Peptides against a protein of PDB entry 2AZE. Designs and how they scored, part 8

Target 1, 148 residues: chain A of PDB entry 2AZE
Amino acid sequence: AQECQNLEVERQRRLERIKQKQSQLQELILQQIAFKNLVQRNRHAEQQASRPPPPNSVIHLPFIIVNTSKKTVIDCSISNDKFEYLFNFDNTFEIHDDIEVLKRMGMACGLESGSCSAEDLKMARSLVPKALEPYVTEMAQGTVGGVF
Target 2, 101 residues: chain B of PDB entry 2AZE
Amino acid sequence: GRLEGLTQDLRQLQESEQQLDHLMNICTTQLRLLSEDTDSQRLAYVTCQDLRSIADPAEQMVMVIKAPPETQLQAVDSSENFQISLKSKQGPIDVFLCPEE

## One batch from the design tools (peptide; made by RFdiffusion4, then SolubleMPNN)

Design b1_p21_8_s1
Fold by OpenDDE base, seed 1:
Structure b1_p21_8_s1 (fold): chain B 148 residues (1-148), chain C 101 residues (1-101), chain A 21 residues (1-21)
Amino acid sequence: as target 1 above (148 residues)
Amino acid sequence: as target 2 above (101 residues)
Amino acid sequence: STAKRLKEMEARANKQLARPL
């Protein structure tokens, strides 16, 4: 009886760990797709333009975005060496990392919300190794979450 | 019996976790390859137009922060305090605004 | 278009207590 109880505790522990790893894997897949898709987009664009964009016209990863109402008053204090910044806002703001920006740009093909078209899914699959394709399909169908 | 059933469940869960670990290793490897590829990193950029599609400068101010690794970011967003603090120890922090602002 | 650096260093002069060390 005690042995069974111990195994049940372990079972629950493993289930929770698997769930966490599933979430981590999904995020990693989304990152991979987003990055590769971004690179592909830009490569194509540069080929069409026959030149790279001006250096100061682009923002390379990694970066952080802060957005707030244009009406928000911002006070900024910067150290002399630019090692420290302090921003004070008079209203709410939002912070986004580069991955979130890429997702909103559609670079993850809508896979992040499980709302990708057949073409989006095809693109997503093409941007991952073959071993990951089944999982990408499951993400698109919303069938991830079970034990496999 | 119950013991045999639980034992079998644990074995199946072990196999599932091993599969997840394998897939994650594949993913991390791919990401590392991207980070180590000079051409990929050169092409890993967004434009101001991209950012405008996320937050239109007509309505939103968009600030871009480029900071060295290990930079500390602290943010407070409450009715009483709206603040962002950045502290770098590895180099200067660069902050940009998208044009049209 | 090109990104511009934030030009709010003047705010530092007006906010003594807000200045980072």
Scores: peptide ipSAE 0.025, ipTM 0.865, DockQ to the pose 0.031
Fold by OpenDDE base, seed 4:
Structure b1_p21_8_s1 (fold): chain B 148 residues (1-148), chain C 101 residues (1-101), chain A 21 residues (1-21)
Amino acid sequence: as target 1 above (148 residues)
Amino acid sequence: as target 2 above (101 residues)
Amino acid sequence: STAKRLKEMEARANKQLARPL
């Protein structure tokens, strides 16, 4: 009947919404783990060195990275107030946000690709509230996506 | 019947979504706490060495962009045009290169 | 596709630039 058909449409809509939220949650978890792990790493490093790094030697979050071949010619136009930048390249480039950088650094413990060792998984779990631990486990196993 | 089955499915999906919402709230809260903690902010940094580990400056030039919130980035990457445009609303943008060493 | 990837890069970049952390 029409009623059943309406409910089927609603069911599909909800499934899609849940899928989107699952993706968002995974990214939030990775972000949290990466940030906390980064802070922990740096805290430990500074303690061992007994001093913070020179200010100009570090890049605080947030940031964006642009990389291209060192042979790429770049023309840069900057407004007087530095509110606007225009970069022209003669070849292709890549853009990465700070989260992606942290992932590549291993700050997300390989959780982003489901490549966690037992030690990595232990670290990841330790960096999230208890309520998130089951989801972290699922991410590590690549089993996220089920309806629970 | 079919109607009962669908109704049950919708209830289960609602419960699942509520669980997800709860978990997301926990995550966003944790991230907010990190952003509000001065010590965490101070320690939330990477080094040029870190960047070199992911993009070798011997082969790649690495440019770092620091911009205030609400800055807009637009990029074009085609055979005819390769460009990045940055437009800030709240302040100056800082761009610098990561040295090869 | 390249176009899709670039669009995603823009989206992520803009999102990260918008956040306070």
Scores: peptide ipSAE 0.143, ipTM 0.890, DockQ to the pose 0.716
Fold by OpenDDE base, seed 5:
Structure b1_p21_8_s1 (fold): chain B 148 residues (1-148), chain C 101 residues (1-101), chain A 21 residues (1-21)
Amino acid sequence: as target 1 above (148 residues)
Amino acid sequence: as target 2 above (101 residues)
Amino acid sequence: STAKRLKEMEARANKQLARPL
């Protein structure tokens, strides 16, 4: 019936919206874990070294990374006020944000790919509020997607 | 019947979405707390060694971009055009290379 | 595709540049 069809359309719309929010939530969780884990790592490292690293040796968030072959020729044009940059490459390049860098560093404990060891999962859980722990567990197991 | 079932499904989906919104609010709050904590911000950094571990400068050139909020990045990658454009609205952009070890 | 990947990379970069952290 038409009435049922209307509700089916609404159902599908809500399911799609939920799917999008699940993806957003997972990303937020990964960001939180990665940031807290990074801070924890650096705090420990500075304590062991008994001093902070030289200012010019570290890159504070936020940042973006661009990488390309060492053989790639790059032409750079900069505005006088440095508000505008134009880079021309003679070959392909990659762009990574700081969050992706942190993930590749293991700061998200492998949760982003469901590749968590028991210790990784323990660390991940310790870096989120209690209310988020069940979702972290589901992410690690790859079981996110159910209705709750 | 089918109508009753669909109606029930919609109610359940609404509850699920509300729960997701709640969890997202918790996450957003935690991230805000991190942004407001001076010590956390001081410690929120990576080293050149970290970058070398994921992109070895011996094989790859690694360029770091630090730009103010609301900066626009546009990229083109085709067989005959490889380009990145940066446009800041509220301050200068800083670009530097990660040195090789 | 390369175009799709680049678009996603661009989107993430711009999103990063829009957040406070």
Scores: peptide ipSAE 0.151, ipTM 0.892, DockQ to the pose 0.762
Fold by OpenDDE base, seed 3:
Structure b1_p21_8_s1 (fold): chain B 148 residues (1-148), chain C 101 residues (1-101), chain A 21 residues (1-21)
Amino acid sequence: as target 1 above (148 residues)
Amino acid sequence: as target 2 above (101 residues)
Amino acid sequence: STAKRLKEMEARANKQLARPL
């Protein structure tokens, strides 16, 4: 019946939207964990050193990273006001945002790849509100994706 | 029947989506709190050593881009064209290499 | 949104190529 067909279309639309939101939530959780973990790390480090790091030795968020082979030739043109940059490379490059950097640093406790030790999982859980803990557990187990 | 089943499914999906929205709001709130905390922002940094941990400094050059909000980044990465374009509307863009390189 | 979140969104939005940039 036409009515059932219409509802089926709506069902599929909702399923896709839920799937997208699940991915978004996972990313938000990873960001939260990564940021809190980074702040915690740095706070502890500064306390141990009894001083902040040298100003030119740190890069504050947000930032973007571009990496390429040291053999890559880069031509750069910059506008007078530095509002515009143009980089030309003779080989491939990679672009990473700060969140990706934090993930690679282990600030997300390996949760992004499902590579959490028991200690990593404990840390991850400690950095989120109680309401998010079940989801963190599911992410670590790779069981996210069900309808709840 | 089929109609009743679909109707029930839609109700369940709506409930699930609402739960997701709630969790997302909680998470977004936490991120906002971090962004509003001056001390947290002061401590939100990485070192050049951190950056070298993600890319082998012996083989890779690492360029850091600090750009204001609303900066547009366009990149082309193909065998015939390797290009990055940056256009800011709110202020100057800062690009630098890690001093340890 | 905050500058941080906005920048992250921009970074993701600008990464529109099929393969990682």
Scores: peptide ipSAE 0.251, ipTM 0.889, DockQ to the pose 0.065

## One batch from the design tools (peptide; made by RFdiffusion4, then SolubleMPNN)

Design b1_p22_4_s2
Fold by OpenDDE base, seed 1:
Structure b1_p22_4_s2 (fold): chain B 148 residues (1-148), chain C 101 residues (1-101), chain A 22 residues (1-22)
Amino acid sequence: as target 1 above (148 residues)
Amino acid sequence: as target 2 above (101 residues)
Amino acid sequence: SSTKAKLQAMEARANKQLARPL
């Protein structure tokens, strides 16, 4: 009886760990797709333009975005060496990392919300190794939640 | 019996976790390859147009922060305090605004 | 224009305070 109880505790522990790893894997897949899709987009754009964009016109990863209302008043203090910044806002703001920006740009093909078209899914699959394609399909269908 | 059933469940869960670990290793490897590829990193950028598409400067101020690794970011967003603090240990922090702001 | 600018630049929106040394 005690042995069975111990195994049940372990079973629950492993189920929870698997769930966490599923979430981690999904995020990694989304990052991979987003990055590769971004690179592909930009490569194509530069080929069409026959030149790279001006250096000061682009923002390379990694970066953080802060957005707030245009009406928000911001007080900014910067150290002389620029090692320290302090921003004070009079209203709420939002912070987004580069991955979130890429998702909102559609670079993850809508896979992040499970709302990708057949073409989006095709693109997503093309941007991952073959071993990951089944999982991408499951993400698109919203069927990842189970143990496999 | 119950013991045999639980033992079998644990074995199946072990196999599932091993598969997840394998897939994650594939993913991390791919990401490392991207990070080590000079051409990919050169092309890993967004434009101000991209940022405007998700946060229009006509309505939103968009600030871009480029900071060295290990930079500390602290943010407070409450009715009493709206603040962002950045502290770098490895070099200067660069903050940009998109045009039209 | 897609040219990015420093936050401390004078072209920043008027309702923001220019960068000041700590």
Scores: peptide ipSAE 0.019, ipTM 0.863, DockQ to the pose 0.030
Fold by OpenDDE base, seed 5:
Structure b1_p22_4_s2 (fold): chain B 148 residues (1-148), chain C 101 residues (1-101), chain A 22 residues (1-22)
Amino acid sequence: as target 1 above (148 residues)
Amino acid sequence: as target 2 above (101 residues)
Amino acid sequence: SSTKAKLQAMEARANKQLARPL
């Protein structure tokens, strides 16, 4: 019936919205874990070294990374006020944000790919509020997607 | 019947979405707390060694971009055109290379 | 193409990063 069809359309719309929010939530969780884990790592490292690293040796968040072959020729044009940059490459390049860098560093404990060891999962859980722990567990198991 | 079942499904989906919203709010709050904590911000950094571990400068050139919020990035990658454009609205952009070890 | 889609994703992510406080 038409009435049922209307509700089916609404159902599908809500399911799609939920799917999008699940993806957003997972990303937020990964960001939180990565940031807290990074801070923890650096705090420990500075304590062991008994001093902070030289200012010019570190890159504070936020940042973006662009990488390309060492053989790639790059032309750079900069405005006088440095508000505008234009880079021309003679070959392909890659762009990565700081969060992706942190993930590749293992700061998200492998949770982003469901490749968590028991210790990784323990660390991940310790870096989120209690209310988020069940979701972290589901992410590690690859079982996110159910209705709750 | 089918109508009753669909109606019940919609109510359950609404509850699920509300739960997701709640969890997202918790996450957003935690991230805000990190942004407000001076010590955390001081410690929120990576090293050149970290970058070399994921993109070895011996093989890849690694360029770091630090730009103010609301900066626009546009990229083109084709056989005839490889380009990145940066446009800041509220301050200068800083670009530097990660040195080789 | 796959390359174009990947680039668009990278660009979108970069712009999102530049829009956040952290």
Scores: peptide ipSAE 0.176, ipTM 0.894, DockQ to the pose 0.799
Fold by OpenDDE base, seed 2:
Structure b1_p22_4_s2 (fold): chain B 148 residues (1-148), chain C 101 residues (1-101), chain A 22 residues (1-22)
Amino acid sequence: as target 1 above (148 residues)
Amino acid sequence: as target 2 above (101 residues)
Amino acid sequence: SSTKAKLQAMEARANKQLARPL
């Protein structure tokens, strides 16, 4: 009986670990799709414009975004070497990383929210290796979570 | 029996985890390839127009922060304290605003 | 000037009184 109980504990532990890895994999897939889609978009845009954008007109990854009301007062303290920043706000703010920005731009094809059209799903599948396509399909259907 | 069932479950879970590990390795490899590709990195950018599309500068101030790897970010967002602290170990932090334009 | 340079300049002008060195 004790042996069975030990195995049951281990079973549950492994299930939880698998669940965590599934979440990690989903995020990695979204990142891959978003990055490749972004690169593809920009490549196409530059080709059509027959020129790259001015070097200092774009923001290269990685970055983060902080947004707050225009009326928010921000006090900023910066170290002499710019290694340290301290921002004090008088109101709430939001922080978004570059991946979230890309998602909101639609670079992940709506896969992050299960809002993929047929075309979006086709695009998403085209941006991953063949081995990942089934998982992309499951993500689009919201069926990720099963043990396979 | 109970023991046999649990043993079988564990074997199946092991196989499932191995499959996940394999898929994750494939994915991380793809991301690494992107990071190592000069052309991809050159094209890995957003524009101010992109940022305006997701956050209206007419109503929201949008601050862009480019920080070196391993930069520590601490944020407090409560009724009593609204603060962001950034500490870099590998270089200067760049901060600028996205204009409404 | 570049967009980035313009943004930085605007930021500096707008928030100079609120920005202090550590």
Scores: peptide ipSAE 0.068, ipTM 0.876, DockQ to the pose 0.027
Fold by OpenDDE base, seed 3:
Structure b1_p22_4_s2 (fold): chain B 148 residues (1-148), chain C 101 residues (1-101), chain A 22 residues (1-22)
Amino acid sequence: as target 1 above (148 residues)
Amino acid sequence: as target 2 above (101 residues)
Amino acid sequence: SSTKAKLQAMEARANKQLARPL
């Protein structure tokens, strides 16, 4: 019947939207964990050193990094007001945002790749509100994707 | 029948989506709290040593870009063209290298 | 003595001219 067909279309639309939101939530959780973990690390480090790091030794978020071989030749053009940059490379490059950097630093506790130790998982759980803990557990187990 | 089943499924999916929205709101709230906390923002940094841990400066050049919000980044990475274009509308872009070159 | 160096500083190097005005 036409009515059932319409509902089936709506069902599929909702399923896809839920799937997208699940991915978004996972990313948000990873960001939260990474940021809190970073702040915690730095706070502890500064306390141990009894001083903040030199101002020119740190890079505050947000940022983007570009990495390429040291052998890569880079041509750079900059506008007078520094509003525009153009980089030309003679070889391949990589671009990473700050979140990816934090993940690679282990600030997300390996949750992004399902490579959590028991200690990593404990840390991850400690950095989120109680309501998010079950989801963190599911992410670590790779069981996210079900309808709840 | 089929109609009843589909109707029930849609209700369940609605509840699931609402739960997801709730969790997302909790998460975004936490992130906002971090952004509003001056001390947290002061401590939200990485070091060049951190960057070296992900891209060894012995082998790689690491360039850092600090750009205002809404800055457009376009990149082309092909055998015939390797290019990055940055265009800001809100202020100057800052680009610098890690010390190990 | 900074651990980060402005890319623009590389323009001042005699052996490197990496940046040009648009």
Scores: peptide ipSAE 0.061, ipTM 0.875, DockQ to the pose 0.027

Design b1_p22_4_s3
Fold by OpenDDE base, seed 5:
Structure b1_p22_4_s3 (fold): chain B 148 residues (1-148), chain C 101 residues (1-101), chain A 22 residues (1-22)
Amino acid sequence: as target 1 above (148 residues)
Amino acid sequence: as target 2 above (101 residues)
Amino acid sequence: SERKERLAKMEARANAQLRRPL
């Protein structure tokens, strides 16, 4: 009846919402892993070097990267207060946020693509609270999408 | 019947969503902790070498943008126009190249 | 177009990043 029809619609709505939240959760997990892994990497590196790197040699998060061919001509207009920038390119460009950079660096242990070695997965699990470990495992296996 | 089945499904889905919300809260909390930890923030950096690994400066120019929160970025990439616009409301925007470049 | 979609995703990610508390 009409009631069943309404519930079917609601069921589908909830399924879609769950799917969206699953995606959001996965991204949050990846961010957490990437950040913590980055911090650990740098901590270890600084310990080995016995000092921090030169301040001007590192880029602290957050940041955005824009890359284009070296042959690309770029015109830049900047407001006096530097609140506004306008870049004009004569060719295509790419924009990457810091998370994407970290993923490409392997800071997310390949979890973002489900291509984790056993060691990568172990690392990933170690960088999240216990409650999230099962979900990390599912992400690695590509089995995310099931109903809890 | 079908009604009972649907009702049960909806309850199960609600429980699943609540579980997701719980996990998301855990993640959000962890991220907040990271943002509030001074040592973590000090160590939250990449090097130009790291950037070279994703965009080789031998072939690509790499521009770094550090902007205040809520800065608006607009991009256009078409045959007639290639443009990036940045508008901040909370402070100046910093744009630079890696020193090695 | 696919190119426009790609750009939109890039822009969306960038703006999302700019809204993060971190």
Scores: peptide ipSAE 0.322, ipTM 0.911, DockQ to the pose 0.727
Fold by OpenDDE base, seed 2:
Structure b1_p22_4_s3 (fold): chain B 148 residues (1-148), chain C 101 residues (1-101), chain A 22 residues (1-22)
Amino acid sequence: as target 1 above (148 residues)
Amino acid sequence: as target 2 above (101 residues)
Amino acid sequence: SERKERLAKMEARANAQLRRPL
C-alpha cells in the first residue's frame, strides 16, 4: 500500500512537470513563429520599399516597453554610467516585453489565443519545423494538454 | 495489479516527457539558428508605428528600454508606489520614447 | 543611442511628463 502511494505521488509529480514543459513548449513555439513572421514582414517591406528603414526609426529586439497615461508624471534618476535607472510614476503603468508586443502585433498569428483563421494556421505551420506542426495544430484548436 | 498498473503509467509518462523534451530541443534549436543568422537579426525589429498600434500615443506614452542581457528589473505597481528600477551589470541602459504622431 | 536619448529628452520636455533630477 505504501509503495503504491509513493508511486502515485511520483505520478502526480511527473504529470505536473509535463504540464509545465507543455506550457514552456507552447511559449517557445509562439516565440519562434513571432520572430520568423516579423523577419518575413520586414524583409518584404524593405523589398517593396527598395531600401531599409531610416536609421533610428526601428527598434531591434530585445526590448521592453513601458506605457502609462500621457498625464502620468515620471521622475527618472540615472546613474552616471547609465547602469542604473529609477523611474517613479505618480500613477499606474504597464510593462511589456518584446514577445508580448509581437503577439499583440499579430506576429504569432493569433495562435496565442486560439484565434487562428485557416490562413493564420497555414502561416503558423509554415514557420515551424515539420515535427512541430501537429503541436501547432493542437494549439490552434485548444486541444493541447493531454499526455502523448 | 495496482502496482503494476502504476509502474506502467510511470513508464509511459517518462516516454511522453522524452518526446516533449525532443520537441523542445527542436524548437530551441530553431531559435538559436535565428540568433546566429545575421540577416534575421538585422530584420528583427519593430517600428514606432508598430508600438503605436498597441498603445495609442494620444492617450498613452510608450517608453522603450533596451538593456543588456540579465539586467535586473524591479517594478512596484501598487496604490501607493509606482516604480521601476533597472540595474545592469554588463553595460549602459538605453531609454527613449516612442514619439506621438 | 545618443540620438534616441536626445529624442527622448525632447519628447519629455514637450510633454512636461518626464523629469530628470540630474
Scores: peptide ipSAE 0.066, ipTM 0.880, DockQ to the pose 0.028
Fold by OpenDDE base, seed 3:
Structure b1_p22_4_s3 (fold): chain B 148 residues (1-148), chain C 101 residues (1-101), chain A 22 residues (1-22)
Amino acid sequence: as target 1 above (148 residues)
Amino acid sequence: as target 2 above (101 residues)
Amino acid sequence: SERKERLAKMEARANAQLRRPL
């Protein structure tokens, strides 16, 4: 019937929206874990060294990374006020945000790929509020995606 | 019947979405707390060594971009053009390489 | 093109990063 067909369309719409929100939530969780883990690492390191690192030796978030082969020739033009930059490369490049950098550093405990050791999972759980722990567990197991 | 089943499904999906929204709000709150904590922001940094761990400078050049919020980045990567354009409206953009590079 | 798609994703992520407060 037409009524059933209309509801099927709505059902599918909602399912897709939920799927999108699940992805967004997972990303938010990863960001939270990565940031907190980074802060924890650096705090511990500075305590052990009894001093902060030299100011010019660190890059504070947020940032973006552009990487390319060392053989790539880069031409750069900059406006006088430094509001505009134009880079021309003679070969391909990659762009990464700071979150991706943190993930590759292991700050998300391998949760982004579902490759968590027991210790990694323990760390990940410790860095989120209690309400999020079940979801972290599901992410580690690769069981996220169901409707609850 | 089928209609009843679909109606029930929609109700359940609504509840599921509300639960997701709640969890997302929790995450957003935690991130805001981090952004508002001066000590956390002070400690929110990576080193050039960290960057080298993910992009070996022996093979790759690593450029760091620090730009104000709402800066526009446009990239072109084709056989004829390889380009990145940055345009800020809120302040100067800082681009640099790690000191060891 | 897969290459163009990859670039578009990178660009989108970068711009998204530039819009977030943290």
Scores: peptide ipSAE 0.319, ipTM 0.910, DockQ to the pose 0.731
Fold by OpenDDE base, seed 4:
Structure b1_p22_4_s3 (fold): chain B 148 residues (1-148), chain C 101 residues (1-101), chain A 22 residues (1-22)
Amino acid sequence: as target 1 above (148 residues)
Amino acid sequence: as target 2 above (101 residues)
Amino acid sequence: SERKERLAKMEARANAQLRRPL
């Protein structure tokens, strides 16, 4: 009886761990798709233009974005070695990582919302190894979550 | 019996987790390959136009932060304080504004 | 509060990004 109870506790622990790993895997897949899609887009654009964009017009990954109203007053203090920054705002702000930016740009093909079109799904599948394609399909359908 | 059923269930969960770990390893490997590929890194960029598409500079300013790995970011957003603190241990931090059109 | 939670999520994502190899 006690042994069975211990095993049930262990089962629940493993189920929760699997759930967490599923979430992590989904995020990794989205990152992979977003990065590869971005690279592909830029490669195509540069080929069409027959030249790279001006150096000052692009921002290479990785980066973080902070946005706030243009009316927001910002006070910035920087250490002598530029190792430390302190920004004071008089109003609210938002922080976004580069992955979030890529998602909003559509680089993840809408897969992050599980509402991608057939064309988006085809693109997403083409940007992952074969072993991950079934998982991408499940993400698009919103059916991820079962134990396999 | 109950014990046998639970034991079998745990074995199945172990197999499922192993499969999941395998898929995660594949993803991690792909990301590492991207990080190691010089051409991919050269092409891994967004434009100011891209940023404008998600945050209109006509209404909002967009600040870009490029910091070394393991940089610490702390933020406070309250009626009393609106603050962002950055602390790097591996090198200087670069901050610049995305220009308007 | 919801606002505090939102900020915490933004901060967590930013710091996670800063720990990534890419």
Scores: peptide ipSAE 0.312, ipTM 0.909, DockQ to the pose 0.754

